# Designs tried in a protein design run: peptides against a protein of PDB entry 9IZ0. Part 73

Target 1, 345 residues: chain A of PDB entry 9IZ0
Amino acid sequence: ITCLGSNGHTYKQLVKGGNDDLRQDAVMEQVFEQVNGFLRSYRKTSQRNLSMRTYKVIPLALKTGVIEWVQDTIPLGEYLDSAHKVYHPKEWSLSTCRKLIAEKQMEDLETRLKVYDLVCRHYRPVFRHFFLESYADPVQWFTTQTNYARSTAVASVLGHVLGLGDRHGQNILIDKTSGEVIHIDLGIAFEQGKKLPVPECVPFRLTRDVVDGMGITGVEGVFRRCMEFTLETLRREEDSLLSVLEVLRYDPLFSWLISPLRRMKKQKMQLENFNQPESGNITTDASRDPKIQRNNVSGESEAERAILKVRQKLSSTLSVEASVGELIRIAQDPSYLALMFCGWS

## One batch from the design tools (peptide; made by RFdiffusion4, then SolubleMPNN)

Design b1_p12_6_s1 (from b1_p12_6, 7 letters changed)
Fold by OpenDDE base, seed 3:
Structure b1_p12_6_s1 (fold): chain B 345 residues (1-345), chain A 12 residues (1-12)
Amino acid sequence: as target 1 above (345 residues)
Amino acid sequence: SAVEKRLKELLE
């Protein structure tokens, strides 16, 4: 829809309805706005304008709301599929790569690593071209690539700390004006991505294309340093962040668990993306909403576990540098990426 | 909601 504001400006908005609870997205955006307050208060993060890019979410009812349309953006996955066809027209298609990974999904780690390496050899990174083609001026090119590395670093730390899942290339937008990343569809949080049919085993998305966008320094430049400053800020503001999350513990409408319906929807989308024939017997008779009595007691226990995991991730037992170093290592580890739905790009 | 009001009071 397009709305006319009281200021006379027109705003494009996405109306979302059906089975998706936009309250989770709205709550996560409020957490990001608070974290952006912490990033503005701390000198090391403020001097670099470090922020999580946010968008407005207005929940209207259970499973219905309005989302801000983020202008001048493209989904990372849409850009990468298009760019790969242009820059590497003799390499494998995305569909071929997905098929080969899917065919070996039930095999051992050694076999899956061999297939992942084979896919990586026939599907090279291209995301550096986004900056090279969009910004002819060297100063604009350097500025936008720096903004990308900074915003990706903030999103990576927050994504790890809050346990954001479903971080596929369609849920990460690139701002074509600033080079910044915008994370969307925030309804899989607090490590619920590990409960997906293909579990998310990485702390955040740091695939070869995500790294290729950082330029010649890769992760060792602006990205690592901005992760360190972001994590240092979050460790200082631990009590403030935990206090924000404790409010959510007492929200009877906030879901700390992935809904069975959302899990089934993501399962179907994963199977469709693998070109697996619909095993016909999942009659999603969507009409039987089993009155799963949300035992409030189970929700509070899962909230307590989620908050405890956030506290553990903010622990000062390791230096900021050591913690960031380990996160970057795990996020790039082929033994995890080979297990992912799309770990090669 | 009462939660949104309390969240706002903690975010202010």
Scores: peptide ipSAE 0.000, ipTM 0.325, DockQ to the pose 0.020
Fold by OpenDDE base, seed 1:
Structure b1_p12_6_s1 (fold): chain B 345 residues (1-345), chain A 12 residues (1-12)
Amino acid sequence: as target 1 above (345 residues)
Amino acid sequence: SAVEKRLKELLE
């Protein structure tokens, strides 16, 4: 829809109709707005303009709402698929890479690592070209690449701390004007990504293309330092952050668990991306409703476990540098990336 | 746009 603003400007808005709950996205955006307050109040983060890029979400009903249309953006995965065809036209297609990883999904870690390495050799990083193509002016190029590394660092720390799942290249937008990342589809939080058919095992997305966009220094320099300053700010504001999350504990509209419907939808989307339309009438006899034993884990018990995990991730037991160093290591570890749906790009 | 389509696919 197009809305007329009180300023006389027209704004394009996305109306969500369907089965997905926008309340999760709206709540996570509110948490990000509060965290952006903490980042503005702390000198080390404020001096670098560190923020999580947000968008407005207005839930209207259980399954309906309005989302801000983020102008001048592209999904990271859309850019990477297009750019890879241009810069590496002799390498494997994204569909070939996906197929090979999926065919080995049930195999042992050693076999999955061999396939991941093979895919990596036939699908090279290209995300550096986003900045080179979009910004001919060296100052603008450097500024936008710096903004990318900064925004990715903030999103990586927040994504880890809040346990954001489903961080694939289609749920990460790139702002073509600023180079900032915008995370969308926030309905998998508090480590509920571990309950997906392909469990998420990385703290945040730090694939080869995500690193390639940081330029010649990769994770070293701007990205690492901005992760450190962000984590230092969140540790300082731990009680404030936990107080925000405690308000959500009592929100009857917030679900600390991934909905069975959203899990099934994600499972179908993973399967449909593999099936070329063979016209076969697979009458999937929908009759075997797996009796998911509703273990009566009260929603309160899941909220308390989620908040406890946030507190544990903010623990000062390790230095900020040691904690960030370990997060960066795990996020780049082939043993975890080989287990992902798309860990090579 | 593909963003519109993907957001629509996320929203449908």
Scores: peptide ipSAE 0.000, ipTM 0.312, DockQ to the pose 0.070
Fold by OpenDDE base, seed 4:
Formats: C-alpha cells, sequence, structure tokens
Structure b1_p12_6_s1 (fold): chain B 345 residues (1-345), chain A 12 residues (1-12)
C-alpha cells in the first residue's frame, strides 16, 4: 500500500498477512531501538554512529500488520544470486549448490565439509562488487563499504546476543544509499534457530560474501573494531538490556518459542529451496499434538532460559577482543558453515 | 585533508 503522510509525503508500506506474527518483529525492533539508545550514549559507538537499522512494524491484528517498506533496499541473497551470474557465469548455480548441500545434509561432518568446500570452489564471493558497481565516487564507495561493515558488526553482535535466527540472505537487506544492513523477519530469536530442521550453528551470518563486502580488510579493521565497541556497550548496559527483556517475560503476547506454524513454514521453505521432490511420505505426523508439549514447558521457563543465555553472552569472563575474536572465528568456521542451509555465500 | 580526516574518523 501507499500511504500519504501528514507531511504530504507518500510512503510505501508492506501489508503482511498470513501466518507470521508481526508482534515478534515489532518487539525485536523495540529492543533494537533501546540498544540504539545505548549505542548513542557510549562514546566509542556514538562517534561512529553505530546503530542497528530498524524499520517500523505495526501489528494490526492476529498475524496481520503493516511493515515499513524499506526503500532503496535489496535483499542480500537477491543481489548475490544476480551478481554471481554476472561475475562468475561459468560457476555453479545457486540451485546446484543448494542441491549438493541438501543431498549430504544427513551425512557426517567430514562428508559435509568436502561438499561445502566443493561448493565454495564453484561459487566464489561477489559481494564486493555491490559497492564497486553502486558507487562510482571513491568517497561514496568507501563510506558505504564502511557503513556496511559497521552495520554488519552491530547486527552481528546483536544477532548473537539476542540469538537471532533465520539470518539467510533474503532476511538481510542492503540499503543502496547508505550501504547499511537491515535485518528483517525477526520472529526467530533467543536461539530458536537451533530448533529449525536445519539448525543454525553460527552466532551470526559471516559467510564469504558477507566478508567480501567488507573489502580488502575483510573482518579485520572496521568490522572487528565495531563488533568490539558494540559488545563493550552491551556489556556496560547489561542490566538495562536485561530489564528490557524482562518486560517481555511478562508480555503475554510475546513468544519466547518458535511457533509450530512458523517452524512448519520454515521447514517447507527449506525443502522447497532444496528442490527436494516431495517424498510423499513425509507424513507430517501432525499427531504429535502440539498441545501436549505446550503444557509442561512454562513460557516463563523459556523466558528465564533465554534471559540467562543473554546474560551469559554478555559475560565479562573473556575480554571484548577475545569474545569478538571467538565469535568471528566460529561464524567463519567451515565446520559450522557446512552444516548451514546456505553457509557458502 | 578534510577527506583524510573523515576517512580516518571512518577507519578509527
Amino acid sequence: as target 1 above (345 residues)
Amino acid sequence: SAVEKRLKELLE
């Protein structure tokens, strides 16, 4: 829809209807706005204008709402698929890569690593070209690439701390004006991504293409330092952040658990993206009455576990540098990326 | 230059 604002400007908005509860997205956006407050208050983050890019989510009804249409954006995955065809036309298609990874999904780690390496050799990074193509002016190029590295660093720390899942290339938008990342579809949080049919094993998305967009320094320099400053800020504001999350503990509308419907939808989307023929015998044994599992795990116990896990991620037991170093290492580790739905780009 | 200063501010 297009809305006329009171300022006389027209705003495009996405009306999302269906099975997704936009309240989860709206709550996560509110958490990001609070974190943006912390980032503005701390000198090391404020001087760099570090922020999580947010978008407006207005829940209207059960499973219906209005999302701000983020103008001048492209999904990372859409850009990468298009750019890969241009820059590497002799390499494998994304569908071929997905198929090979899917065919080995149930195999051992060694086999999955071999297939991941094979895919990586036939699907090279291209995301650096986004900046080179979009910004002919060297200052704009450098500024936007820096903004990308900064925003990716903030999103990576927040994504890890809040346990954001489903961070595939379609859920990460690139702002074509600023180079900043915008994370969308926030309804998988607090490590619920580990409950997906393909469990998420990385703390955030730091695939080869995500790194290639950072330019010649890769993760070293702007990205690493901005992660460090962001984590340092979040550690300082731990009590404030936990207090925000504790409010959500008492929100009867907030779900600390992935909904069965969302899990099924993501399962279907994963299967469709693998081009696996419907082996008709996936009896969705719908007979595992989702009612029985709801009764014994109090939403309170899941909230408590989630908050405890956030606290653990904010622990000062390791230095900021050591913690960030380990996160970067894990996020780039082939042993984890080979287990992912799309770890190669 | 102002650009170098801004570049340094962006890199630091």
Scores: peptide ipSAE 0.009, ipTM 0.331, DockQ to the pose 0.013; fails the geometry check
Fold by OpenDDE base, seed 2:
Order: structure tokens, then sequence, then C-alpha cells
Structure b1_p12_6_s1 (fold): chain B 345 residues (1-345), chain A 12 residues (1-12)
């Protein structure tokens, strides 16, 4: 839809209907806005203009709402598939890579690592080209690549701390003007990604293409330092962040658990992405919402466990540098990436 | 919701 604003400007908006609870997205965006307040208040983060990019979500009803159309963006996965066809036309297709990983999904770790390595050799990183193509001016190129590394660092720390799941290339937008990342579809949080049919084992997405976009320094320099400053800020504001999350504990509408329906929808989308080409609007008419009596007792216990895990992730037991170093190591570990649905790009 | 309002009041 296109809305006319009170300022006389037209705004394109996405109406999302079906089985997705946009209330979780709206709540997570509000948490990001609060974290952006903390990042603006702290000198080390404010001097670098560190922020989580947000988008407006207006939930209208259960499973329906309006989402801001983020202008001048592209999904990371859409860019990478297109760029890979241009820069590496003799390498394997994304569909071939997905098929090989899927065929070995039930095999041992050693077999999965061998297939992951094989896929990696036949599907090389290309995301550096986004910045080289889009920004002919060297100052703009350097600025936008720096903004990408900064925004990815903030999103990586927040994604880990809040346990954001489903961080595939279609749920990460790239702003073509700033180079910043925008995370969308926030409906898997507080480590509920570990309950998916393919468990999420990485703290955030730090695949070879995500690193390739950081340029010649990779994770070393801007990205690592911005992760450190972001984590330092969140540790200082731990009580403030936990107070925000405690309010969500008492939200009867907030779901601390992945719904069985959302899990099934994702399982189906994962299985269908093995067999069908890209474009199918699969309106899964899963009309029968069983009245799952949310046993309130189970929801409160899950909220308490989620908040406890956030507190544990903000622990000062390790230095900021040691904590960030370990997160970067785990996020790039082939033993975890080989287990993922798309860990090679 | 009442909680979205209270969340907003805590985030403002």
Amino acid sequence: as target 1 above (345 residues)
Amino acid sequence: SAVEKRLKELLE
C-alpha cells in the first residue's frame, strides 16, 4: 500500500498478513530503539554513530500488520545470488550448494564438514563487490564499507545478547545509500532458533560473504572494535536493558517460545526451498490455529530463563575483548557453519 | 496493548 503522510509525502508500506505475529517484531524494534539510546549516551559508541537500524512495525491484529517499506534497500541474499552469477559464472549455483548440504543433513559432522568445504570451494565470496559497484568515489566507498562494518558489529552483539534467530540472507537488508544493515523478521528471539528443525548454532551471522563486505581487514579493525564498544555499552546499561526485558515478561501477548505453527512453516519453507525455484508465494493456509491454551506458567518460566541468559551474556567475567574474540571465533567456526542451512555465504 | 503502552512509557 501507499500512504499519504500528514507532511504531503507518499510512503510505501508492506501489509503483512497470514501466520506471522508482527507484535514480536514491534517489541524487538522498541528494544532496539532503547539500545540506540544507550549507544548515543556512551562516548565510545556515540562518537562512531553506532546504532541498530530500525524499521516501523504497526501490528493491526493477530498475524496482521503494516511494516515500513525500507527504501533503497536490497536483501543480502538477493544481492549475493545475483553478484555470484556475475563474478563467478563458472562456480556452482546456490541451488546446487543447498541441495548438496541438504542431502548430507543427517550425516555425521565429518561428512558435513567435507561437503561444506566442497561447497565453499565452488561458491566463493562476492560481497566486496557491493561497495565497489555502488560507490565509485573512494571516500564514499570507504565511508559505506565502514558503515557496513559498524552496523554489522552492533547487530551481531545485539543478535547474540537477545538470541536473535533466523538471520538468513533474506532477513538482512543492505541500505544502498549508507551501506548499513537492517535486520527484519524478528520473530525468533531468545535462542528459540535452537528449537528449529535445523538448530541455529552460531551467535550471529558471520559467514564468508558477511566478512567479505568488511574489505581487506575482514573482522579485524572496525568490526571487532565496534563489537567491543557495543558490548561495553550494553554491560554498562545491563540493569536498564534487563528492566526493559522484564516489562516484556508481563506482556500476555509476547511469545517467549517459537510457536509450533511458525516452526512448521519454517520447516516447510526449508524443505520447499530444496525442491522449488525462488518465487512461490506459498500462502500456507494453516487456518486452524489450535487454541493452544498457553499455559501461562510455561511462558513465565521461559521468560525468566531468557532474561537469565541475557544477564549471563552481559557478564563481566571475561574482558570485552576476550568475549568478542570468542563470539567471532564461534560465528566463523566451520563445525557450526557446516550444520547450518546456508553457512557458506 | 497495555504492555505496549507501558513499554513505550519505559522506553521514552
Scores: peptide ipSAE 0.000, ipTM 0.345, DockQ to the pose 0.021

Design b1_p12_6_s2 (from b1_p12_6, 7 letters changed)
Fold by OpenDDE base, seed 1:
Structure b1_p12_6_s2 (fold): chain B 345 residues (1-345), chain A 12 residues (1-12)
Amino acid sequence: as target 1 above (345 residues)
Amino acid sequence: SVVDKKLEEALE
């Protein structure tokens, strides 16, 4: 739909219906706006215009809402798939890479590392080309690549601290005008990604293509420094951030747990990428629903655990530099990336 | 490695 604003501007909006609770996205966007307030108040982050890019989410009902249509964006994964075919037409397809990683998912770490390394050799990074193709002017190129590294740094710190999951290439948009990242589908938060069939083992997405977009300095330039300033700001504003999260503890509409429906949908999407249509009647005897002991961990007990984990991630036990250094190390570690559904790109 | 060659041969 297109709406005329009171300011005379026309806004495109997406009416989304489905099984996904847009209330979770709306709540996370509210948390990001509060964090953007902290980033604007702190000199080191304000001087660099550091922010998490937000979009307006208006939940109309549990399963229906209006989302701001983010104009001039592309999903990272869509760009990477298209660009990889152009720049590396002799390398493996994304489907081949996914199949190979999937076939070896149940094998030992050593085998999974060998498969990951092989996939990495046959699927090379291309994301630097986004900036080279889109910005012929050197000043625009440099500005946009800098904006990308800055926004990715903010999103990486926030994604780690809030335990934001499901950060695949379709849930990360690139703004074609600014080069900034926009995170969408925020319904997997507070480390609920670790409860997926393929557990998330990395603090944030820092794959080879995410790094390739940072240019020649990779993580050691603008990205690392902007992560440090962002984490320093969040540590300073710890009590304010925790107070915002405590309000969510009392929101009866906010689910601190991944919904069973969303978990099943993600499980099915993960499994459908495993199953070639080999007609083998593997009667997955769905009857052994493992008694997931619904430890009726009350929504309150999960909220308390989530807030405690946020506090632990904001701990000043390590320096900002040491903490960021360790996060960057873990996020790029092949031993973690080889365990991911798509850790190579 | 021998594993790499077998995986390459299985994907060609």
Scores: peptide ipSAE 0.015, ipTM 0.594, DockQ to the pose 0.033
Fold by OpenDDE base, seed 5:
Structure b1_p12_6_s2 (fold): chain B 345 residues (1-345), chain A 12 residues (1-12)
Amino acid sequence: as target 1 above (345 residues)
Amino acid sequence: SVVDKKLEEALE
């Protein structure tokens, strides 16, 4: 829909109806706005304009809401699929790479590593070209690449601390004007990504293309330093952040668990990548409602566990530099990346 | 499959 504002400007809005829990997105956006307050209050983060990019979500009913349309954006995955065809037309298609990883998903780590390394040799990074194509002026190029590295650093730290899952290329938008990242579809948080059929085992998305967008210095430039300043700010404001999360513990509208519907939707998407269209009428009678033993893990017990994990991730046991160094290492480790869902590559 | 053949050729 398009709404006329009281200021005379027209605003495009997405009316979303369906099975997606927009309350999860709205709550996570409120947490991001509080974190943005902490980042603005601290000199080291404020001087760099560090923020999590947010969008407005207004839940209207249990399954209906209005989402702000983020203008001048492109999904990271949409850009990368198009750019790989242009810059590397002799390499493997994304569909071939995903099929290879999917076909070996049940194999051992050694086999999955060999497949991942093979895919990496036949599907090279291209995301540096986004900045070269979009910004002919060297100052705009440098500014937007710097904004990309800064926003990716904030999103990586905050995504790790809050345990954001489902960070595939369609859930990460790139702002074409600023180069900043915008994370969408926040319905998998507090490490619920580990409960997916293919468990998420990396702290955040730091794939080869995400690094290629940072330019010649990769992770060792603006990105690492901005992760360190972001984590330093979150450790300083730990009690304030935990107090915000404790309010959500008593919100009857907030779900600390992945919805059964979202888990089933992800499971179906994973199974559809395995099924060649064999014409077999498997009338799987949908009438076997698997008795989801709702193990009455009270929503309160999952909230308490989630808050405890946030506190553990903010622990000062390691230096900020050591903690960031380990997060960057794990997020880039082939032994973890090879275990991810085929849509992660 | 064409995939298995490419995997065999790359594991040799």
Scores: peptide ipSAE 0.015, ipTM 0.539, DockQ to the pose 0.035
Fold by OpenDDE base, seed 2:
Structure b1_p12_6_s2 (fold): chain B 345 residues (1-345), chain A 12 residues (1-12)
Amino acid sequence: as target 1 above (345 residues)
Amino acid sequence: SVVDKKLEEALE
């Protein structure tokens, strides 16, 4: 739809109807707006304009809402598939790589590591080309690549702390104007990604292509330092962040658990992505949600566990540098990436 | 396929 704003400008908006609870997205966007307040208050983060990019979500009903259409964006996965075909036309297709990883998903870790290495050798990173193609001016190139590394660092720390899941290439948009990342579909949070059919084992997405977009320094430079400054800010504002999350504990509309329906939908989408070429019409049949009696007792206990995990991730037991170093190590570890649905790109 | 053979040869 196109809406006329109070400023006289027309805005495109996506009306999303379906089984997705857009209230979770709206709540997570509110948490990001609060975190952006903390990032603006601290000199080290404010001086670098560190922020989580947000978008407007207006839930209209249980499964219907209006999402702001983020103009001048592309999904990371869409760019990577297109660019890989251009720059590496003799390498394997994304479908071939997905098939091989899937066929060996029940094998031991050693076999899965061999398959992952083989896929990595036949599907090389290309995301550096986004910046080289889009920005002919060296100052714009450097600025946008810096903005990418900064925004990815903020999203990585915040995504780890809040336990954001489902961080595949279609749920990460790249702003073509700024180079910043925009995370969408925020309905898997507080480590509920570990309850998916393919469990999420990494703290955030730091695949080879995500690193290739950082340029010649990779994770060593702007990215690492911006992760450190972001984590330092979140540790300082721990009580403020926990207070925001405690308000969500009492929100009857917020779900601390992944719905069985969303889990089944993800399982079906994973299975369909193995068998069909990209026919983009996901007609998600509106299967009737059974009235899941939310046992209030189970929801409250899961909220308390989620908040406790956030507190544990903000612990000052390790230095900021040591904590960031370990997060970067785990996020790039082949033993975790080989277990993921798409850990190679 | 040729890919399946190369996968087998790489997994052995």
Scores: peptide ipSAE 0.020, ipTM 0.652, DockQ to the pose 0.035
Fold by OpenDDE base, seed 4:
Structure b1_p12_6_s2 (fold): chain B 345 residues (1-345), chain A 12 residues (1-12)
Amino acid sequence: as target 1 above (345 residues)
Amino acid sequence: SVVDKKLEEALE
């Protein structure tokens, strides 16, 4: 839909119809706006214009809403697939890499590490080319790459603290004008990504391509320092952030749990991304629904556990530098990335 | 496939 704003500007809006509850996205965007308030109030973050990029979400119904169409963006995964074909045309396809990782998904860690290493050797990083090809002016190149590293740092800290899941390359947009990242599809939060068929085991997406986009310094310099400043701000504003989350605890419309429908949809999307032709006769006899004992863990008990985990992630037990160092280490650790659905790019 | 062979060679 294209809407004419009261300011005379036309805004493209995506009407997302379907089974996705946009209320979770809208709530997470509200949390990000509050965090952006904290980042603006703190000198170390405000001086760097650190922010989580937000987009407008207007939930219209349980399954329908209007999302701001973020103009001049590209999904990270779309860029990477395209760029990889251009810059590394003799390497493996993304589909080949996905297939190999899937085929060995049930194997031991050692086997999965060997497969991950093999995939990594046949699918090299390319994301640095986004900045090199998009910005002919060196100042614009440097500015946009810096904005990318900054926005990725903010998103990484927030993604960890809020336990944002499903951070695959299609859920991360790159703003072609600013170089900033925009996270979309925020319906997997508070570590509910660990409940996916492929559990998420990294704190945020810091794959080789995500790092390659940071330029020659990689995670060192702008990214690490901006993570540190962001985490320092969030630790200072812990009570304020927890108060925002406590308001959500009492919102009957907010789900602290991944919906069964959303889980099933993500499971299907994971399976479809493996290009396994539905050979129609896998009657997966859905009769062995493992009785996931819906332990009637009250939604309240899940909210309490979620808030407790946020508090634990904001703990000052370790220095900001040590905490950020450990997060960066874990997010880049092959032993975790080999377990991911797409940890190689 | 050539990929399967490379996978086998890397898993051995």
Scores: peptide ipSAE 0.018, ipTM 0.650, DockQ to the pose 0.036

